# Ledger of designs, part 62: peptides against a protein of PDB entry 3VZA

Target 1, 98 residues: chain A of PDB entry 3VZA
Amino acid sequence: RVERLCKSKELFEERLGLEIRRIHNEQLQFIFRHIDHKDPDKPYMFTLSINEQGDYEVTSCTPPLDCISEFQLKVRETNNFSAFIANIRKAFTALSFK
Target 2, 62 residues: chain B of PDB entry 3VZA
Amino acid sequence: AAYVTQLYYKISRIDWDYEVEPARIKGIHYGPDIAQPINMDSSHHSRCFISDYLWSLVPTAW

## One batch from the design tools (peptide; made by RFdiffusion4, then SolubleMPNN)

Design b2_p16_1_s1 (from b2_p16_1, 7 letters changed)
Fold by OpenDDE base, seed 2:
Structure b2_p16_1_s1 (fold): chain B 98 residues (1-98), chain C 62 residues (1-62), chain A 16 residues (1-16)
Amino acid sequence: as target 1 above (98 residues)
Amino acid sequence: as target 2 above (62 residues)
Amino acid sequence: SKKEEEEALKELEELE
């Protein structure tokens, strides 16, 4: 089972181009790659925490996204975490074409 | 890494077939209405294309 | 550590 889980994580990381890491102060870091077709290893990332109210809070976004605050609001309203992550990737993708 | 894989599933709704050769990307995407099979030859596509394709399966509607 | 990572991930999953 352990081997299977490790393989699963690696498959997700490679195929989705998404790495998820725990960082200091009880935060998760989401690192997207495979965004820029000209530079597939270029990272696009954001960090997420749960604030004192229990709500998702984006604590950083690199490169910055104008829409990230709106997405934070939307995920708090809808609790659709999948759409939250997918929309962020979509926004990063759009940014890579500018 | 049970929790991280669970998170990946919650994000992508993809379940991989772990018993195929590495060059074969096989799995199932579970959409809200239907399940969509995934079956790709990774050697035929760039890493970026593969990722873009898989993410295209994930709905962005809130 | 892996344990700490899983705890953080679990916390998020429980909110979803």
Scores: peptide ipSAE 0.128, ipTM 0.918, DockQ to the pose 0.039
Fold by OpenDDE base, seed 1:
Structure b2_p16_1_s1 (fold): chain B 98 residues (1-98), chain C 62 residues (1-62), chain A 16 residues (1-16)
Amino acid sequence: as target 1 above (98 residues)
Amino acid sequence: as target 2 above (62 residues)
Amino acid sequence: SKKEEEEALKELEELE
């Protein structure tokens, strides 16, 4: 089972091009790759925490996204974490073409 | 890696088939209404295409 | 590090 779990993580990382890491101050870092087809290894990332009120809070976004604050509001309202992450990836994708 | 894989599932709603050969991307995407099979030959596609395709399965409606 | 990751992920999952 442990081997399967490790394999699962690797498959998700490679196939989704999404790495999830724990970083300082109780934050999670989401690193997207495979965004820019001309530079597949170029990272697009944001960090997320749960603030003192228990709400999702984006603590950084690189490169910056104009829509990130709105997405933070939407995820707090809807609690749709899947859509939150997917919309961020879509936004990064759009940014890569500009 | 139990929690991270669980988070990946919550994000993507994809469940992989772990018994197939590495070159086969096989699994199931569980959408809000129906489940759709995933079955790709990774040797036929770029990494970016594969990722874009899989993410396209994930709804962005809030 | 792995344990810390799991704890953080668990926290997020609990809120979902």
Scores: peptide ipSAE 0.127, ipTM 0.918, DockQ to the pose 0.039
Fold by OpenDDE base, seed 5:
Structure b2_p16_1_s1 (fold): chain B 98 residues (1-98), chain C 62 residues (1-62), chain A 16 residues (1-16)
Amino acid sequence: as target 1 above (98 residues)
Amino acid sequence: as target 2 above (62 residues)
Amino acid sequence: SKKEEEEALKELEELE
């Protein structure tokens, strides 16, 4: 089972181009790659925490996204974490064409 | 990596087939209505195409 | 749920 779980993580990282890390001060870092077809290894990332009120809070976003604050509001309203992550990737993808 | 893989599933709703050869990308995407099989030959596609395709399976509606 | 993310955080913390 341990072997399968390790393989699972590796498959997700490679196939989705998404790495998930723990960073300082109890935050999750989401690192997207495979966004820019001209530079597949270029990272697009954001960090997330649960604030004192228990709400999702984006603590950083690199490169910046104009829509990130709206997405934070949306995920707090809907609790749709999947759509939250997918929309961020979509926004990063759109940004890569600029 | 039980919890992180659980997080990946929460995000993507994809369950991989772990028994196939490395060049084969097989799994199932569990959408809200139907389950969609995934079956790709990775040698036929770029990494970016594969990722874009898989993410296209994930709904963005809130 | 948010609990899942917190568990993922704990797991990643343990892996470092």
Scores: peptide ipSAE 0.173, ipTM 0.921, DockQ to the pose 0.045
Fold by OpenDDE base, seed 3:
Structure b2_p16_1_s1 (fold): chain B 98 residues (1-98), chain C 62 residues (1-62), chain A 16 residues (1-16)
Amino acid sequence: as target 1 above (98 residues)
Amino acid sequence: as target 2 above (62 residues)
Amino acid sequence: SKKEEEEALKELEELE
């Protein structure tokens, strides 16, 4: 079971180009790679926490995204975490072409 | 690792086939209406193409 | 620690 779980995590990280880790102050860091086809290892990342009201809060975004505040509002309204992450990746992808 | 893999599933809705050779990317994406089989030869594609393709399966509608 | 990381991930999973 442990071997299967380790393999699963590695497959997701490589195939989705997404790493997830806990960082200081009870935050999660989401690191996207495979965004820029000319530099596949270039990271695009944001950090997320649960605030005192129990809502998702984006605490940083590098590079910055104009749409990140709207996405934070949308995920609070819909609780669609999948769409939240997918839209952020889509926005990072668009930014990589500029 | 159990929690992170569960989170990956909640994000992507992808379930991998763990019994195939390493060069084969095989699994199923579970969309809201239909299940989409995944079956790729990784040696035929770049890492970026593979990731872009898999993420294209994930709905962005809120 | 790895245990604390899993608990943080669990917290997000419960809110999804």
Scores: peptide ipSAE 0.105, ipTM 0.917, DockQ to the pose 0.040

Design b2_p16_1_s2 (from b2_p16_1 with E1S E6K A15L D16E)
Fold by OpenDDE base, seed 3:
Structure b2_p16_1_s2 (fold): chain B 98 residues (1-98), chain C 62 residues (1-62), chain A 16 residues (1-16)
Amino acid sequence: as target 1 above (98 residues)
Amino acid sequence: as target 2 above (62 residues)
Amino acid sequence: SEEELKEALEELEELE
């Protein structure tokens, strides 16, 4: 069971190019790779926490995204976490072409 | 890594087939209407293409 | 899922 779970995590990390890590102050760091085809290992990152009201809050975004605040609002309204993460990746992808 | 893998499923809606060869990417994406099989030969694609393709399966509509 | 996120946080902390 433990071996299966470890393998699962590794497969998701490699295939989705998404690493999820815990960082200080009870936050999750989402690290996207495989965004820039010319530099597949270049990271695109954001950090997420749950604030005192219980709402998702983006605490950092590197590189910065103009749309990140709107996405934070949308995920609070819809609770569609999947669309939230997918839209962020889409935005990072668009940014990589500039 | 049970909760982290659950989070990955929450995000991607993908369930992998863990019994195949390492070079074979097999699984199922569970969309809102239908389930879509995934079956790729990783040796035929770049890492970026594979990731882009898999993410393309994930709806972005709120 | 806020609860799932909290559980993921706890799990990742335990794995450090």
Scores: peptide ipSAE 0.125, ipTM 0.920, DockQ to the pose 0.045
Fold by OpenDDE base, seed 2:
Parts: C-alpha cells; structure tokens; sequence
Structure b2_p16_1_s2 (fold): chain B 98 residues (1-98), chain C 62 residues (1-62), chain A 16 residues (1-16)
C-alpha cells in the first residue's frame, strides 16, 4: 500500500504537472508545471493556508493573478476546491500566452 | 502519501490504474454525472498536452 | 476540504 501511495503521488505530479509541498507557517505550496508548452518546466505557483478564521487564504501567487482574490472568495463561498485549483491553472495557462 | 493522494483526488477526481506499464496513462475520471475512462499512450503526447488534457476533464464551474 | 488540507500539511510535515 505504501508503495502504491508513493507511486500515486508521483503519477499525479508528473501527469497533472502539479507538485504540492508544505512550507513554513503551515502552508501548502502548489506548483504547476507543464503550463508553458515552450518551457514545460517553468513553475507557476501559489501558496495556501487556513487562516485564524478557518478560511482558505492565498498567501502568495507567482506570477501574480488578478483573479486570485476572486477565486479565494469563490472557494470560500462554494467550498469547491477542485474548481478552485482548476481555475487557477486555467488562469496561469492564459497568462502564459500573454 | 495518503493524505496528499487524497488531496490530488479531491482536486482532479482521477483514480489511476496502477497495474499498467509506465508508458500507459490509464485511469478513471469521476465527474458529477459520469465516469470517463482515461487511456493514453504517453509516448504519443507531450507532457504539456497530457496535463492540459487531464485538467480539461476537471470542471471549472463553481 | 479544509480539514483534508490540514491533514495533508501534517503528512508532509511528518515526511520531512
């Protein structure tokens, strides 16, 4: 089972181009790759925490996204974490074409 | 990596088939209405295409 | 969920 879980993580990382890391101050860092087809290893990332109120909070976004604050609001309203992450990737993708 | 893989599932709603050769991307995406099989030959696609395709399966509607 | 996020954080912390 442990081997399967490790394999699962690696498969997700490679196939989704999404790495998830723990960073300081109890935050998760989401690192997207495979965004820019001309530079597949170029990272697009954001960090996420749960604030004192218990709400999702984006603590950083690199490169910055104009829509990230709206997405934070939407995920708090809907609790649709899947859509939250997917929309961020979509936004990063759009940014890569600019 | 149980919780991390759970997080990946919560994000993607994809369950991989772990019993196939590495060159085969096989699994199931569980949408709200229908489960869609995934079955790709990774050697026929770029990493970016594969990722884009898989993410395209994930609804962005809030 | 937010709880799952916390668990993921804890798991990643334990793996360090």
Amino acid sequence: as target 1 above (98 residues)
Amino acid sequence: as target 2 above (62 residues)
Amino acid sequence: SEEELKEALEELEELE
Scores: peptide ipSAE 0.145, ipTM 0.921, DockQ to the pose 0.045
Fold by OpenDDE base, seed 5:
Structure b2_p16_1_s2 (fold): chain B 98 residues (1-98), chain C 62 residues (1-62), chain A 16 residues (1-16)
Amino acid sequence: as target 1 above (98 residues)
Amino acid sequence: as target 2 above (62 residues)
Amino acid sequence: SEEELKEALEELEELE
């Protein structure tokens, strides 16, 4: 099972182009790659934590997204984490065309 | 990596077939209505295309 | 869920 779980993580990382890492102060870093077809390894990332109120909080976003605050509000309202991550990727993709 | 993979499933709703050849991207996407099979030959596509395609399966409606 | 996120944090901490 351990082998399968390790393989699963690797498959997700490669196929989705999404790496998930723990960083300081109990935060998760989400790193998207495969966004820019001209530069597939260029990272687009944001960090996430749960604040003192227990709500999702985006603590950083690189490159910055105008819509990130709205998405943070939306995920707090809907608890739709999947849509949250997918919309962020969509927004990063849109940035890559600029 | 149980919780991380669980998080990936929470995000993507994809379950991979781990027993196929490395060049085969095979799995199932569990959408809200129906489950859609995934079955791609990775050698026929770029990494970016594969990722874009898989993410296209994930609804963005809140 | 937020709990899953916490668990993922803990797991990733152990992996580092």
Scores: peptide ipSAE 0.131, ipTM 0.921, DockQ to the pose 0.045
Fold by OpenDDE base, seed 4:
Structure b2_p16_1_s2 (fold): chain B 98 residues (1-98), chain C 62 residues (1-62), chain A 16 residues (1-16)
Amino acid sequence: as target 1 above (98 residues)
Amino acid sequence: as target 2 above (62 residues)
Amino acid sequence: SEEELKEALEELEELE
């Protein structure tokens, strides 16, 4: 079971091009790759925490996204975490074409 | 990696088939109304295409 | 959910 879970993580990282890491101050870092087809290893990333009120809070976004504050509001309203992450990837993808 | 795997499922709604050969990307995407099988030969696609395809399965409607 | 994020954070901390 442990081996399967480790394999699962590796498969998700490679196939989704999404790495999830813990960073300082109890935050998660989400690192997207495979965004730019011309530079597949270029990282697009954001960090996420839960604030004292218990709400999702984006603490950084690189490169910056104009829509990230709106997405933070939307995920707090809907609690749709899947759509939250997917929309961020969609926004990074759009940014890669500029 | 149980909770991290759970987080990946929460994000993607994908469950992998772990019993197939490495070159086969096989699994199931669970949508709200229908389960969509995934079955790809990774040797026929770029890493970016594979990722884009899988993410295309994930709804972006709030 | 927020709890799942907390659990993921805890798991990643345990792996360090």
Scores: peptide ipSAE 0.144, ipTM 0.921, DockQ to the pose 0.045

Design b2_p16_1_s3 (from b2_p16_1 with E1S A15E D16E)
Fold by OpenDDE base, seed 3:
Structure b2_p16_1_s3 (fold): chain B 98 residues (1-98), chain C 62 residues (1-62), chain A 16 residues (1-16)
Amino acid sequence: as target 1 above (98 residues)
Amino acid sequence: as target 2 above (62 residues)
Amino acid sequence: SEEELEEALEELEEEE
């Protein structure tokens, strides 16, 4: 089981170009790669926590996204976490062309 | 590791086939209405193309 | 923690 879980994580990291890490102050860090086709290892990242009210809160975003506050509002309204992450990746992809 | 893989599934809705050769990207994406098979030869594509393709399967509608 | 956030995700999915 442990071997399968390790393999699963590695497959997701490589194939989605997404690393998920636990960081200080009870936060998760999401690191996207494979965004810039000219520099596949260039990281695009944000950090996420659950605030005292129990809501998702983006605590950092690098590079910054103008739409991140709106996405935070949308995920609180819809509870659609999948769309939240996918839209962030889409926004990072758009930035890579500029 | 279990929690991380659970998060990946919640995000992507992809289930991998772990019994195939490393060069074969095989699995199933579970959309809201239909399930779509994934079956790619990784040697034919860049890492960025593969990631872009897989993410294109994930709905962005709220 | 990752576990706590994962549990929060599960709760949100139940509300969907």
Scores: peptide ipSAE 0.055, ipTM 0.912, DockQ to the pose 0.030
Fold by OpenDDE base, seed 2:
Structure b2_p16_1_s3 (fold): chain B 98 residues (1-98), chain C 62 residues (1-62), chain A 16 residues (1-16)
Amino acid sequence: as target 1 above (98 residues)
Amino acid sequence: as target 2 above (62 residues)
Amino acid sequence: SEEELEEALEELEEEE
């Protein structure tokens, strides 16, 4: 089971180009790669926490996204975490073309 | 860890086939209505293309 | 942390 779980994580990381890390102060870090086709290893990342009210809160975003605050609002309203992450990646992708 | 892979599934709704050769990307994407098979030869595509394709399976509608 | 991840997962499962 442990081997399977490790393999699963590796497959997701490589195939989705998404690394998920536990970081200090009860936060999750999401690191996207494979965004810029000219620089596939360039990281695009954001950090997420659950605030005292129990709501998702983006604590950092690098590079910054103008839409991140709106996405935070949307995920709080809809609780669609999948769409939240997917939209962030979409936004990073769009940013990479600028 | 299990919780990490669980999160990946919650995000992507993809379940991988772990019994195929590394160069084969096989799995199932579970959409809200239908399940779509994934079956790619990774040697035929760039890492970015593969990621873009897989993410294209994930709905962005809120 | 693992706790944070678990909390996130719990919230996701509540909406399923």
Scores: peptide ipSAE 0.054, ipTM 0.911, DockQ to the pose 0.032
Fold by OpenDDE base, seed 1:
Structure b2_p16_1_s3 (fold): chain B 98 residues (1-98), chain C 62 residues (1-62), chain A 16 residues (1-16)
Amino acid sequence: as target 1 above (98 residues)
Amino acid sequence: as target 2 above (62 residues)
Amino acid sequence: SEEELEEALEELEEEE
């Protein structure tokens, strides 16, 4: 089972081009790759925490996204975390073409 | 690794088939209404294409 | 670190 769990993580990282890391101060870092087809290894990332009120809070976003604050509001309203992450990736993808 | 894989599933709703050879990307995407099979030959596609395709399965409607 | 991720997952589960 442990071997399968490790394999699962590797498959998700490679196939989705998404790395998830635990970082200081009880935060998660989401690192997208495979965004720019001309530079597949270029990272697009954001960090996420749950604040004292229990709400999702984006603590950093690199490169910055104009829509990130709106997405933070939407995920707080809908609790649709999947859509939250997917929309961020879509936004990063759009940014890579500019 | 159990926690991170759970998070990946919550995000993507994809369950991989772990018994196939590495060159085969096989799994199931569980959408809101229906489950869709995933079955790709990774040697036929770029890494970026594969990622874009898989993410295209994930709904962005709030 | 493991606990941090566990906490995040617990919050996600509560919201679902």
Scores: peptide ipSAE 0.037, ipTM 0.910, DockQ to the pose 0.034
Fold by OpenDDE base, seed 4:
Structure b2_p16_1_s3 (fold): chain B 98 residues (1-98), chain C 62 residues (1-62), chain A 16 residues (1-16)
Amino acid sequence: as target 1 above (98 residues)
Amino acid sequence: as target 2 above (62 residues)
Amino acid sequence: SEEELEEALEELEEEE
């Protein structure tokens, strides 16, 4: 079971181009790759925490996204975490074409 | 990595088939109403195409 | 959910 879980993580990382890491102060870092087809290893990332109120909070975004604050509001309203992450990737993808 | 993989499922709604050869990307995407099979030969696609395709399965409607 | 995020955080902390 443990071996399968490790394999699962590796498969998700490679196939989705999404790495999830813990960073300081109880935060998660989401690192997207495979965004720019001309530079597949270029990272697009954001960090996420749960604030004292228990709400999702984006603590950083690199490169910056104008829409990230709106997405934070939307995920708090809808609790649709899947759409939250997918929309961020979509926004990074759009940014890569500029 | 139980909770991390759970998080990946929460995000993607994809369940992989772990009993296939490494060159085969096989699994199921679970949408709200339908299940979409995934079955790709990774040697026929770039890493970016594969990722874009898989993410295209994930709804962005709030 | 926020709980799942906390669980993921805890798991990642345990892996270090």
Scores: peptide ipSAE 0.116, ipTM 0.918, DockQ to the pose 0.045

Design b2_p16_1_s4 (from b2_p16_1 with E1S E10K A15L D16E)
Fold by OpenDDE base, seed 1:
Structure b2_p16_1_s4 (fold): chain B 98 residues (1-98), chain C 62 residues (1-62), chain A 16 residues (1-16)
Amino acid sequence: as target 1 above (98 residues)
Amino acid sequence: as target 2 above (62 residues)
Amino acid sequence: SEEELEEALKELEELE
């Protein structure tokens, strides 16, 4: 089962182009690749933590997204984490065309 | 790796079929209303297309 | 590192 779990992680990373890493100060880093079709390995990333109040908080976003603060508000309101991540990817995708 | 795979599922709502050959991208996407099969030949698509397609399955409505 | 990741993921899971 351990091997299956490892395989699962690898499949998700490759197929979604999304890597999730533990970062200092109790943060998670989400790294999107496969965004720019001309540069598939170019990373688009953000970091996320749970603040002292227990709320999701985006601690960094590279490249920056104008909509990230709104998304943070929306995920706090809805707790729809899936939509949160998907919307960020959509925003990064849009940014890659500009 | 249990937690990370759980997170991937919570994000994507995709469950992979781990018993198929590596060139086959097979799984199930569990949408809000209906489950849809995923069955792709990876050799027919770019990495970016595959990722874009899979992410297109994920609703962005809050 | 993996343990730290698991703890963080657990925290996020609790909020969902």
Scores: peptide ipSAE 0.078, ipTM 0.916, DockQ to the pose 0.039
Fold by OpenDDE base, seed 4:
Order: C-alpha cells, then structure tokens, then sequence
Structure b2_p16_1_s4 (fold): chain B 98 residues (1-98), chain C 62 residues (1-62), chain A 16 residues (1-16)
C-alpha cells in the first residue's frame, strides 16, 4: 500500500504537472509545470493557507494573477476546490501566451 | 502519502491504473454524471500535451 | 516534513 501511494504521488506529479509542498506557517505551495509548451519546466506557483476564520486564503501567486482574488472568493462560496485549482491552471495557461 | 493522493483525487477526480506498464497512461476520470476511461500511450505525446489533456477533463464551472 | 504536509492536506480536505 505504501509503495502504491508513493507511486500514485509520482504519477500525479508527472502527469498533471502539479507538485504540492508544505511550507512555513502551515501553508501549502502548489507548483504547476507543463504550462508553457516552449518551456515545460517553467514553474507557475501559488501558496494557500487556512486563515483564522477557517477560510481558504491565497498568500502568494507567482506570476501574479489578476483573477486570483476572485477565485479565492469563488472557492469560499462554492467549496469547489477542484474548480479552484483548475481555474488557476487555466489562468496561468492564458498568461503563458502573452 | 495517503493525504497527498486523496488531495490529487479531489482535484482531478482521476484514479490511475497502477498495474500497467510505465509507458501507458491508464485510468478513469470520474465526472459528476459519467466516468470516462483514460488510456494513452505516453510515447506518442509531449508532457505538456498530456497535462493539458488531463486538466481538460476537470470541470472549471464553479 | 511529510507529516506536516499530511496534516495540512487533511485540514484543507475537511473544508471541502
């Protein structure tokens, strides 16, 4: 089971191009790669925490996204975490074409 | 890595087939109404294409 | 650490 779980993580990281890390102050860092087809290893990242009120809070976004504050609001309204992450990736993808 | 796997599933709704050869990307995407099989030969696609394709399966509607 | 990551992931999943 442990071996399968480790393999699962590796498969998700490679196939989705998404790495998830724990960073200081109880935050998670989401690192997208495979966004720019001309530079597949270029990272697009954001950090996420749960604030004192228990709500999702984006604490950083690199490169910055104009829509990130709206997405934070939407995920708090809907609790659709999947759509939240997918929309961020979509926004990073759009940014990579500029 | 149990929670990591759980989070990836919550994000992507993909369940991988772990019994296939490394060059085969096989699994199931579970949408809200229907499950769709995933079955790709990774040697026929770029890493970016594979990622874009898999993410295209994930709904962006809130 | 991996343990801290798992705890953070658990907390986030509980909000979903």
Amino acid sequence: as target 1 above (98 residues)
Amino acid sequence: as target 2 above (62 residues)
Amino acid sequence: SEEELEEALKELEELE
Scores: peptide ipSAE 0.083, ipTM 0.916, DockQ to the pose 0.039
Fold by OpenDDE base, seed 2:
Structure b2_p16_1_s4 (fold): chain B 98 residues (1-98), chain C 62 residues (1-62), chain A 16 residues (1-16)
Amino acid sequence: as target 1 above (98 residues)
Amino acid sequence: as target 2 above (62 residues)
Amino acid sequence: SEEELEEALKELEELE
């Protein structure tokens, strides 16, 4: 089972181009790659925490996204974490074409 | 990696087939209404295309 | 969910 779980993580990382890391101060870092077809290894990332109120909070976003605050609001309203992550990737993708 | 893989599933709703050769991207995407198979030859696509395709399966509606 | 995020954080911490 451990081997399968490790393989699962690797498959997700490679196939989705999404790495998830724990960082300081109880935060998760989401690192997207495979965004820019001209530079597949270029990272697009954001960090996420749960604030004192128990709400999702984006603590950083690189490169910055104008829509990230709205997405934070939307995920708090809907609790649709999947859409939250997918929309961020979509926004990063759009940014890569500019 | 149980919890992180659970997170990946919560994000993507994809369950991989772990019993196939590495060059085969095989699994199931579970949408809200229908489950659809994933079955790709990775050698036929770029990494970016594969990722874009898989993410295209994930609804962005809130 | 919040719980899953917290558990993911814990798991990643344990694996470091």
Scores: peptide ipSAE 0.078, ipTM 0.917, DockQ to the pose 0.045
Fold by OpenDDE base, seed 3:
Structure b2_p16_1_s4 (fold): chain B 98 residues (1-98), chain C 62 residues (1-62), chain A 16 residues (1-16)
Amino acid sequence: as target 1 above (98 residues)
Amino acid sequence: as target 2 above (62 residues)
Amino acid sequence: SEEELEEALKELEELE
């Protein structure tokens, strides 16, 4: 069981190009790679926490995204976490073409 | 890694086939209406293409 | 979900 779970995590990381890490102050760091086809290992990152009200809160975004505040609002309204993460990746992808 | 893998499933709605060769990317994407099989030869594609393709399966509608 | 996020945080902490 443990071996399969470890393999599962590795497959998701490589195939989705998404690493999820815990960082200080009870936050999750989401690291996207495979965004820039010219530099596949270039990271695009944001950090997420749950605030005192119990709502998702983006605590950082590198590089910055103009739409990140709107996405935070949308995920609080819809609770569609999948769309939240996917839209962020879409936005990072668009930014990589600048 | 049970909880983090559950998070990956919550995000992507993908379930992998763990019994295939490393170069074969097989699984199932569970969309809101239908399930779609995934079956790719990783040696035929770049890492970026594979990721872009898999993410294209994930709806962005709120 | 909020619960899954909290559980993921705990698991990742345990794996450090």
Scores: peptide ipSAE 0.109, ipTM 0.919, DockQ to the pose 0.045

